# Designs tried in a protein design run: peptides against a protein of PDB entry 7PB4. Part 199

Target 1, 105 residues: chain A of PDB entry 7PB4
Amino acid sequence: KMLNIKEYKEKLLSTLGEFLEDHFPLPDRSVKKKKKNIQESSVNLITLHEMLEILINRLFDVPHDPYVKISDSFWPPYVELLLRNGIALRHPEDPTRIRLEAFHQ
Target 2, 218 residues: chain B of PDB entry 7PB4
Amino acid sequence: DALQMAVGYFEKGPIKASQNKDKTLEKHLKTVENVAWKNGLASEEIDILLNIALSGKFGNAVNTRILKCMIPATVISEDSVVKAVSWLCVGKCSGSTKVLFYRWLVAMFDFIDRKEQINLLYGFFFASLQDDALCPYVCHLLYLLTKKENVKPFRVRKLLDLQAKMGMQPHLQALLSLYKFFAPALISVSLPVRKKIYFKNSENLWKTALLAVKQRNR

## One batch from the design tools (peptide; made by RFdiffusion4, then SolubleMPNN)

Design b2_p15_8_s3 (from b2_p15_8, 8 letters changed)
Fold by OpenDDE base, seed 2:
Structure b2_p15_8_s3 (fold): chain B 105 residues (1-105), chain C 218 residues (1-218), chain A 15 residues (1-15)
Amino acid sequence: as target 1 above (105 residues)
Amino acid sequence: as target 2 above (218 residues)
Amino acid sequence: MEELEVLEAIKERLS
């Protein structure tokens, strides 16, 4: 039974990863470095999969404070996507912090 | 150049604490409006001003006026659109600004230089169908973007669920009809053969401007 | 079990 759960989890993770890659890819920041606008800090955006991993890990690692601070690596459309689909919630007092929705409550 | 000074003002903000901040703002805004409606704006100017309009740097009234004058001289950069979508999601713009942006995006769709990156945003736009205020305009946008590859079973389900919730809206029916065209096996429901795809195009704020742009680029 | 349920819920909401 445990082996089947682990295998199922791995399959689900893989399937979710593929789904996220297929349907919610990052835009190619072909920052055509035209010489002049040097200041666009090449902020490396993380994938939606990585964002979800961060949120999931925070929920399980720090359940009393499951909120993650939105960094510059968080692509705003991904944040909006998670909020709109009820996957994440903003902190009521700090809009710069989000948490994974408690699906078990 | 008056336009460069105006764009610079919006980009850098007011340099001097001039007592007449409002008069200066209005002057520069009128400059942008006049040039945009007469000649259109360069792609670089649209890139700058679009970000300003959506960043929340200025009030809603100013942002609305800027967005209304995002009329290209020739083309709009796809990169500007992708950046704009990002700014929309930061939460500093009003709901009305979001609606106006999607209206603008639909209106200016043919003037966007490329669609490859915008097509990558398909999933994001599709998720925006849940917003009642955005739904009509997002349906129109998706109608323009949809390829056969985008028509997936889960999206069909979501559209049908949305139709069940909202009723048989003309914009939803138009999109569903397109989906049925690409994937008839996924949509068993008899859609009324609406011969006329009616997106509320009648209230295109840019109709006159678009005609002028097309005439200049011929 | 909890992590699996979370993953399933996420997938369900996105798809």
Scores: peptide ipSAE 0.666, ipTM 0.929, DockQ to the pose 0.368
Fold by OpenDDE base, seed 4:
Structure b2_p15_8_s3 (fold): chain B 105 residues (1-105), chain C 218 residues (1-218), chain A 15 residues (1-15)
Amino acid sequence: as target 1 above (105 residues)
Amino acid sequence: as target 2 above (218 residues)
Amino acid sequence: MEELEVLEAIKERLS
C-alpha cells in the first residue's frame, strides 16, 4: 500500500510537471545581451512546477507559517495564475507573501 | 529631439525637484502623444513607455494617457508585450489600466512582430477569462491567438462552465464557435451559427491611427 | 496522504 502511494505520488508529480510545461511554459527570454548597463537582474525565473514545489514544501515544513516571500524569481503571471485559480492566497497584511491554499477546508 | 527628451524624462524620472513638475510632465506627455498620433512610435520607444505605463511609476491618469498613445510606427516587439503582461500582474496598475491594455493588445495585435512567445501565454490569458472586467477583451485576444493545438478538452470544459456561470455572452460564444470549428468533436452543444462574430468595442480607440499606420507601411 | 491530496487539488484547479 505505501509503495503504491509513493509510486502514485511520483506519477502524479511527473504528470503535473508535464502538464505545467505544456500549458504554462516560461517565455523564452531572448537574452539579447545588449550590453546596456541596465543590470537586468539576471534573475532566473523558476518554472511553475518549481514554484508549486516551494509552496507545497513550505506548507508541510512550516505549517504554522506556510507563507513564502515572493522573490524576483517568481514570474508575476504565475503568481497571478495561482491566485486566480484559488491555489494560492496572499498574506492579508503582507502582499509580498503567498501561501498554498488549504484545500481541506 | 523633443521625443527623445520626453521618453528620457519618463524613463529616468524627474531629476530635480522642479517647482513645475506638473508642467514639465504635461509638456513631455503632449510631445509623446503628438508624435505617436502623427507618425507612430518606434518599437524601442514603445518598449520603454509601455513598461512605464504599467509599472506604477506615475499616476493612473498619466499611465492611461501613455498607454493610449502606444501607437507603432511600424511594429511592436513581442518582447515588449510579454514584459508588459508581467507588469500587469505585479499589481501596481489599476483595473482600468488592465482593461485598456487588453484593448490595446487586441487593437495592435497585427502590428506585433511575432506571436510565438505571446502564444506561450495562452494558458495565462485563458485563466484571465475568470475576471469579469477582462473577459470580453480576453475572449477577443484568445480568438486571435487560438490555433487548433490550443483547443483542449479541459479548456472546452472550462469555457462551458464559464458560460454556465456568466450566461451566453457574445464574446464567449464567439470563442466557443472557433473552438468548435477547430475541434467539432469536443463541443457537442449546438452553438448558434453566428455569421458575424462581434466583440465588444468594435469601435477601436485607435481606428484612425491604425489606418494611418497601415498606410505608412504599404 | 495529505501531500497527495494537495497535488490532486492543484491539478484539478489548473486542468
Scores: peptide ipSAE 0.666, ipTM 0.929, DockQ to the pose 0.367
Fold by OpenDDE base, seed 5:
Structure b2_p15_8_s3 (fold): chain B 105 residues (1-105), chain C 218 residues (1-218), chain A 15 residues (1-15)
Amino acid sequence: as target 1 above (105 residues)
Amino acid sequence: as target 2 above (218 residues)
Amino acid sequence: MEELEVLEAIKERLS
């Protein structure tokens, strides 16, 4: 039973990762346009998968404060996507912090 | 150049030392408006000003006026659009600005140089259908973007669920009809035979400007 | 709450 749950979890993680990559990819920042001035902030954006992993880990690691600070690595459309789909919630007093939704409450 | 000075003002922000900040802002805004409506703006100018309009650097009234004059001389860079979508999601712009942006995006769609990166945002735009204020315009945008490869069973389900919730909206029906065209096996529901697809006329704000742009680029 | 349940819920909301 436990082996089956682990295998199922691994399969689910894999299929979710593929689904996220297929339907919610990062935009190709054409790094190439050398035009001088607007330093496109060299901030490496994380994938939606990585963002979800951070949120999930925070929920389990720090359940009394499950909020994650939105960093520059968080692509704003991903944040909006998670909020709109009821996957994440903004902190009521600090809009720069989000948490994973409590799906079983 | 007056336009360069105006763009520079918006980019660098108001110089604190100006005693008449409001008059200076209005002067530069009028300069941008005049050039945009007469000649259109270069892609680089649109890139700068679009980000400014959506970043929340200025008040809603100023942002609205800037966004309304985002009229291309020739083309709009898809990179500018992708960046703009990011700024919309940061939450520093008003709901009315978001609506105006989607209206602008639909109106200017044909002037965007490439669609490859915008197509990557399909999933994001699709999720925005849940926003009642955006839904009519997002449906129109998706109607323009949708390819056969985008028509998936889960999206069909979501559209049908949305229709069940919102009722038979003309913009939803238009998008569903397109989905049925690409994937008839996924949509068992009989859609009303609509002779004409009706979207809210987003182009009305820029109708004269769009005609002028098309004439200049012929 | 099991991690698996969270993953399933996320997948359900996105798909």
Scores: peptide ipSAE 0.667, ipTM 0.930, DockQ to the pose 0.350
Fold by OpenDDE base, seed 1:
Structure b2_p15_8_s3 (fold): chain B 105 residues (1-105), chain C 218 residues (1-218), chain A 15 residues (1-15)
Amino acid sequence: as target 1 above (105 residues)
Amino acid sequence: as target 2 above (218 residues)
Amino acid sequence: MEELEVLEAIKERLS
């Protein structure tokens, strides 16, 4: 039973990863080389998969404070996507913090 | 020139020392408006001003006016659109600004230089269908973006669920009809063969401006 | 809540 659960979890993670890559890819930022001064903050955006992993891990690691601070690596459309789909919630007092929804049915 | 000064003002922000900040703002805004409606704006100017309008740097009234004059001389950079979508999601702009942006995006769609990156945002735009205020315009945008590869069973289900919730909206029916065209096996329901697809945006704020842009680029 | 349930719920909401 446990092996089946682990295998199922791995399969689900893989399937979810593929799904996220297929349907919610990051846009390719053409780094315009030339103009030096636009501090396009070379902030590396994380994938939606990575964002979800962070949120999930926080939920399980720190269940009493499951909120994650939105960093510059969080692509705003992904944050909006998670909020709109009821996957994440903003902290009521700090809009810069989000948590994974408690999917308690 | 006057336009460069105006764009520079919006980009750098108001210089502290001007007692008449509102008059200066209005002057520069009028400059941008005048040039945009007469000649259109360069892609670089649109890039700068579009971000400003969506960043929340200025008040809603100013942002609205800026968005209304985002008229290209020739093309709009796809990168500008992608950046704009990001700013839209930061939450510093009003709901009305968001609606206006999507209206603008639909209106200016043909003037965007390329669509490859915008197509990657398909999933994001599709999720925005849940917003009642955005839904009509997002449907229109998706109608323009949708390719066969975008038509998936789960999206069909979501559209049908949305239709069940919102009713048979013309914009939703238009999108569903396109989905049925690409994947008839996924949509078993008989959709009324509407010969004319009616999107709310048929009479956009930019109709006259768009005609002028097309004439200049012939 | 099991991690698996969370993953399933996420997938369900996105798909």
Scores: peptide ipSAE 0.667, ipTM 0.930, DockQ to the pose 0.351

Design b2_p15_8_s4 (from b2_p15_8, 8 letters changed)
Fold by OpenDDE base, seed 4:
Structure b2_p15_8_s4 (fold): chain B 105 residues (1-105), chain C 218 residues (1-218), chain A 15 residues (1-15)
Amino acid sequence: as target 1 above (105 residues)
Amino acid sequence: as target 2 above (218 residues)
Amino acid sequence: EEELEVLEAIKERLS
């Protein structure tokens, strides 16, 4: 039973990852290396999959404070997507923090 | 030139505590507006000003005026559009600005140089259908973007669910009709054969300017 | 089990 659950979880994660890559890919930042010294903060955007992993891990690792601070690596459209679909919630007092929705309630 | 000074003002902000900040701002706005409506703006100018309009650097009235004059001389960079979508989601712009942006995006769609990156945003735009204020314009945008490969069973389901909630909206029916055209097997529901697709006329704000742009690029 | 439910819920909301 436990092996089947683990295998199913792995399969679900893989399937979800593929789904996210297919339907919600990051735009290719044409790194036009225009040398202009504007530190385009080469902030590496994380994938939607990675963002969800962070949120899930925080929920289980720190259930009493399941909020994650929105970093520059969080692509704003992904944040909006998660909020709109009821997957994430903003902290009521700090809009820079989001949590995974408590689906078990 | 006057336009470069105006763009520079918006980009860098007011350097000196000029006592007459409002007069200076108005002067530069009028300069941008005048050039945009007469000649259009270069892609680089649109890139800068579009981000400014959506970043929340200025008040809603100023942002609205800037966005209304985002008229290209020739083309708009798709990168500018992708960046703009990101700024829209940061939450520093008003709901009215978001609506105006989507109207602008639909109106200027043909002047965007490439569509490859915008097509990658299909899933994001599709999720924005849930916003009642944006829905009519997002439907129009999706109508322009939709290819056969975008018509998936889960999206059909979501559109039908949305129709069940919102009713038979003309813009939603237009999009569903396109979906049925590409994938008739996925849509079993009888859709009225609409000979004409009716979207809100988003281009009305720019009708004269768009004609001028088309004439310059011929 | 709880993690699986969370993943399923996410998938359901996105698909």
Scores: peptide ipSAE 0.667, ipTM 0.932, DockQ to the pose 0.367; fails the geometry check
Fold by OpenDDE base, seed 1:
Structure b2_p15_8_s4 (fold): chain B 105 residues (1-105), chain C 218 residues (1-218), chain A 15 residues (1-15)
Amino acid sequence: as target 1 above (105 residues)
Amino acid sequence: as target 2 above (218 residues)
Amino acid sequence: EEELEVLEAIKERLS
């Protein structure tokens, strides 16, 4: 039974990853020509998959404070997507923090 | 020139805390408006001003006026649109600004230089159909973006569910008809063959401006 | 088991 659950989890993760890559890819940022002076900090955006992993891990690792601070690596459309679909919630007092929705409650 | 000074003002902000901040702002805003409606704006100017309009740097009234004058001289950069969508999601702009942006995006769609990156946002736009205020305009946008590869069973289901919730809206029907065209097997429901796709595009705020842009680019 | 349920719920909401 446990092996089946692990296998199923792995399959689900893989399937979800593929689904996310197919339907919610990051836009290719054209490498802004190095105009020398604008330190546009090339903040590397994380994938939606990575974002979800962070949120899931936080939920299970720190269940009493399951909120993650929105970093510059969080692509705003992904945040909006998760919020709109009821997958994530903003902290009521700190809009810079989000948590995974407690689907089991 | 006057336009560069105006754009610079919006980008860098007011240099001096002058008592005449509002007068200066209005002057520069009028400069941008005048040039935009007469000649259109360069792609670089649109890039800068879209960011400003959506960043929440200025009040809603100013942002609205800026968006209304985002008229290209020739083309709009796809990158500007992608960036704009990002700013839209940061939550510093009003709901009305969001609606206006999508209206603008639909209106200016043909003037965007390329669509490859915008097409990658298909899933995001599709999720925005759930927003009642955005739904009509997002449907129109999706109608313009939809390719055969975008028509998936789960999206069909979501559209049908949305229709069940909202009723048979003309904009939803238009999108569903396109979906049925690309994937007839996924939509068994008889859709009224609406020969005329009715999107609320007839009263486009930019109708006159768009005609002028098309004329200049001939 | 709880993680699986979460993943399923996420997938359901996105698809």
Scores: peptide ipSAE 0.667, ipTM 0.932, DockQ to the pose 0.368
Fold by OpenDDE base, seed 5:
Structure b2_p15_8_s4 (fold): chain B 105 residues (1-105), chain C 218 residues (1-218), chain A 15 residues (1-15)
Amino acid sequence: as target 1 above (105 residues)
Amino acid sequence: as target 2 above (218 residues)
Amino acid sequence: EEELEVLEAIKERLS
């Protein structure tokens, strides 16, 4: 039973990762234009999968403060996506912090 | 030139020492508006000014006016659009600015140089259908973007669920009809045969400008 | 078990 749950979890993680990559990929930042314009090119954006992993880990590791500060590595459309789909919630007093929705409650 | 000074003003921000900040702002805004409506803006100018309009650096009235004059001389860079979508999601712009942006995006769609990166945002735009204020314009945008590869069973389900919630909206019906065209097996429901696809006329704000751009690029 | 439920819920909301 436990082995089946672990295997299922691994399969689900893999399938979710593929799904996220297929349907919610990061835009290719055409790094190529040499023009000196704004520093947005210097920040490494994380994948939606990585973002979810951070949120999930925070929920379980620090349940009394499950909020994650939105960093520059968080692609804003991903944040908006998670909020719109009811996967994440903004902190009521600090819009720079988000948490994973507690689906088990 | 006057346009470069105006763009530079918006980019660098108001110089604190100016006693007449509002007059200076209005002067530069009028300069941008005049050039945009007469000649259009270069892709680089649009890139800079979109950032300014969506970053929340200025008030909503100024941002709205800047966004309304994002008229290309020739093309809009897809990179500018992708960046703009990011700025919209940061939460520093108003809901009205978001609506205006999607109207602008639909109106200017044909002037965007490439669509490959915008197509990667399909999933994000699709999720934005849940926003009641954006839904009509997002449907129109998705209608323009949708390829056969985007028509998935889960998206069909979501559209049908949305229709069940919102009713038979013309913009939803238009998108569903396109989905049925690409994947008839996924849509078992009978869609009313609409002779005319109806979207809100988002381009009305730029109708004269768009005609001028098309004439210059012929 | 709780993590699995969270993953399933995320998948359900995105798909």
Scores: peptide ipSAE 0.668, ipTM 0.933, DockQ to the pose 0.353
Fold by OpenDDE base, seed 3:
Structure b2_p15_8_s4 (fold): chain B 105 residues (1-105), chain C 218 residues (1-218), chain A 15 residues (1-15)
Amino acid sequence: as target 1 above (105 residues)
Amino acid sequence: as target 2 above (218 residues)
Amino acid sequence: EEELEVLEAIKERLS
């Protein structure tokens, strides 16, 4: 029974990852290296999968403060996507912080 | 060039503490408006001004006016659109600005140079269907973007669920009809064969300008 | 078990 749960979790993670990659990919930032010194901050955007992993980990690691600070690596459309689908919630007093919704409550 | 000075003002902000900030702002805004409606804007100018309009750097009235004059001389860069979508999600623009942006995007769709990156945003746009204010315009956008590969069972389910919630909206019916065209096996529901697809005339704000752009690029 | 439930809920909301 336990082996079946672990295997199921692994399969679910894999299938979720594939689903996220297929339907919610990052846009290719054509790093047109235009020579001009505009520090287009080479902010490396994380995948939606990575973003969810961060949120999940925070929920379980720090359940009393499950909020994650939105960094420049968080693509704004992903944040909006998670909020709209009820997967994440903004901190009521700090809009720069988001948490995973507590689906089990 | 007066236009370059105006764009520079919006990009860099007011250099000198001019005593009459409002008059200077209005002067530059009128310059941009005049050129945009008369000749259209270069892709680079649209890139700069579109970001400014959506970044929340200025007030809603100014942002609205800037966005209304985002008329291309020739083309709009796809990259500008992708960046704009990002700015929309940061939460510094008003709901009315978001609606206006989607109306603009639909109206200017044919003038966007490429669609490859915009197509990657399909999932994001589809999720925005849940926003009642955006839904009519997002349906129209999705109608323009949808390929056979985008028509998935889960999206069909979501559209049908949305229809159950919102009722049979003309814009939603139009999108569903397209989905049925690409994947008839996924949509068993008899859709009324609407001969006319009724999207809200998003183009009305730019109708004259769009005609002029098309004439210049012939 | 709780992690699995969270993953299932996320998948359900996105799909």
Scores: peptide ipSAE 0.667, ipTM 0.932, DockQ to the pose 0.337

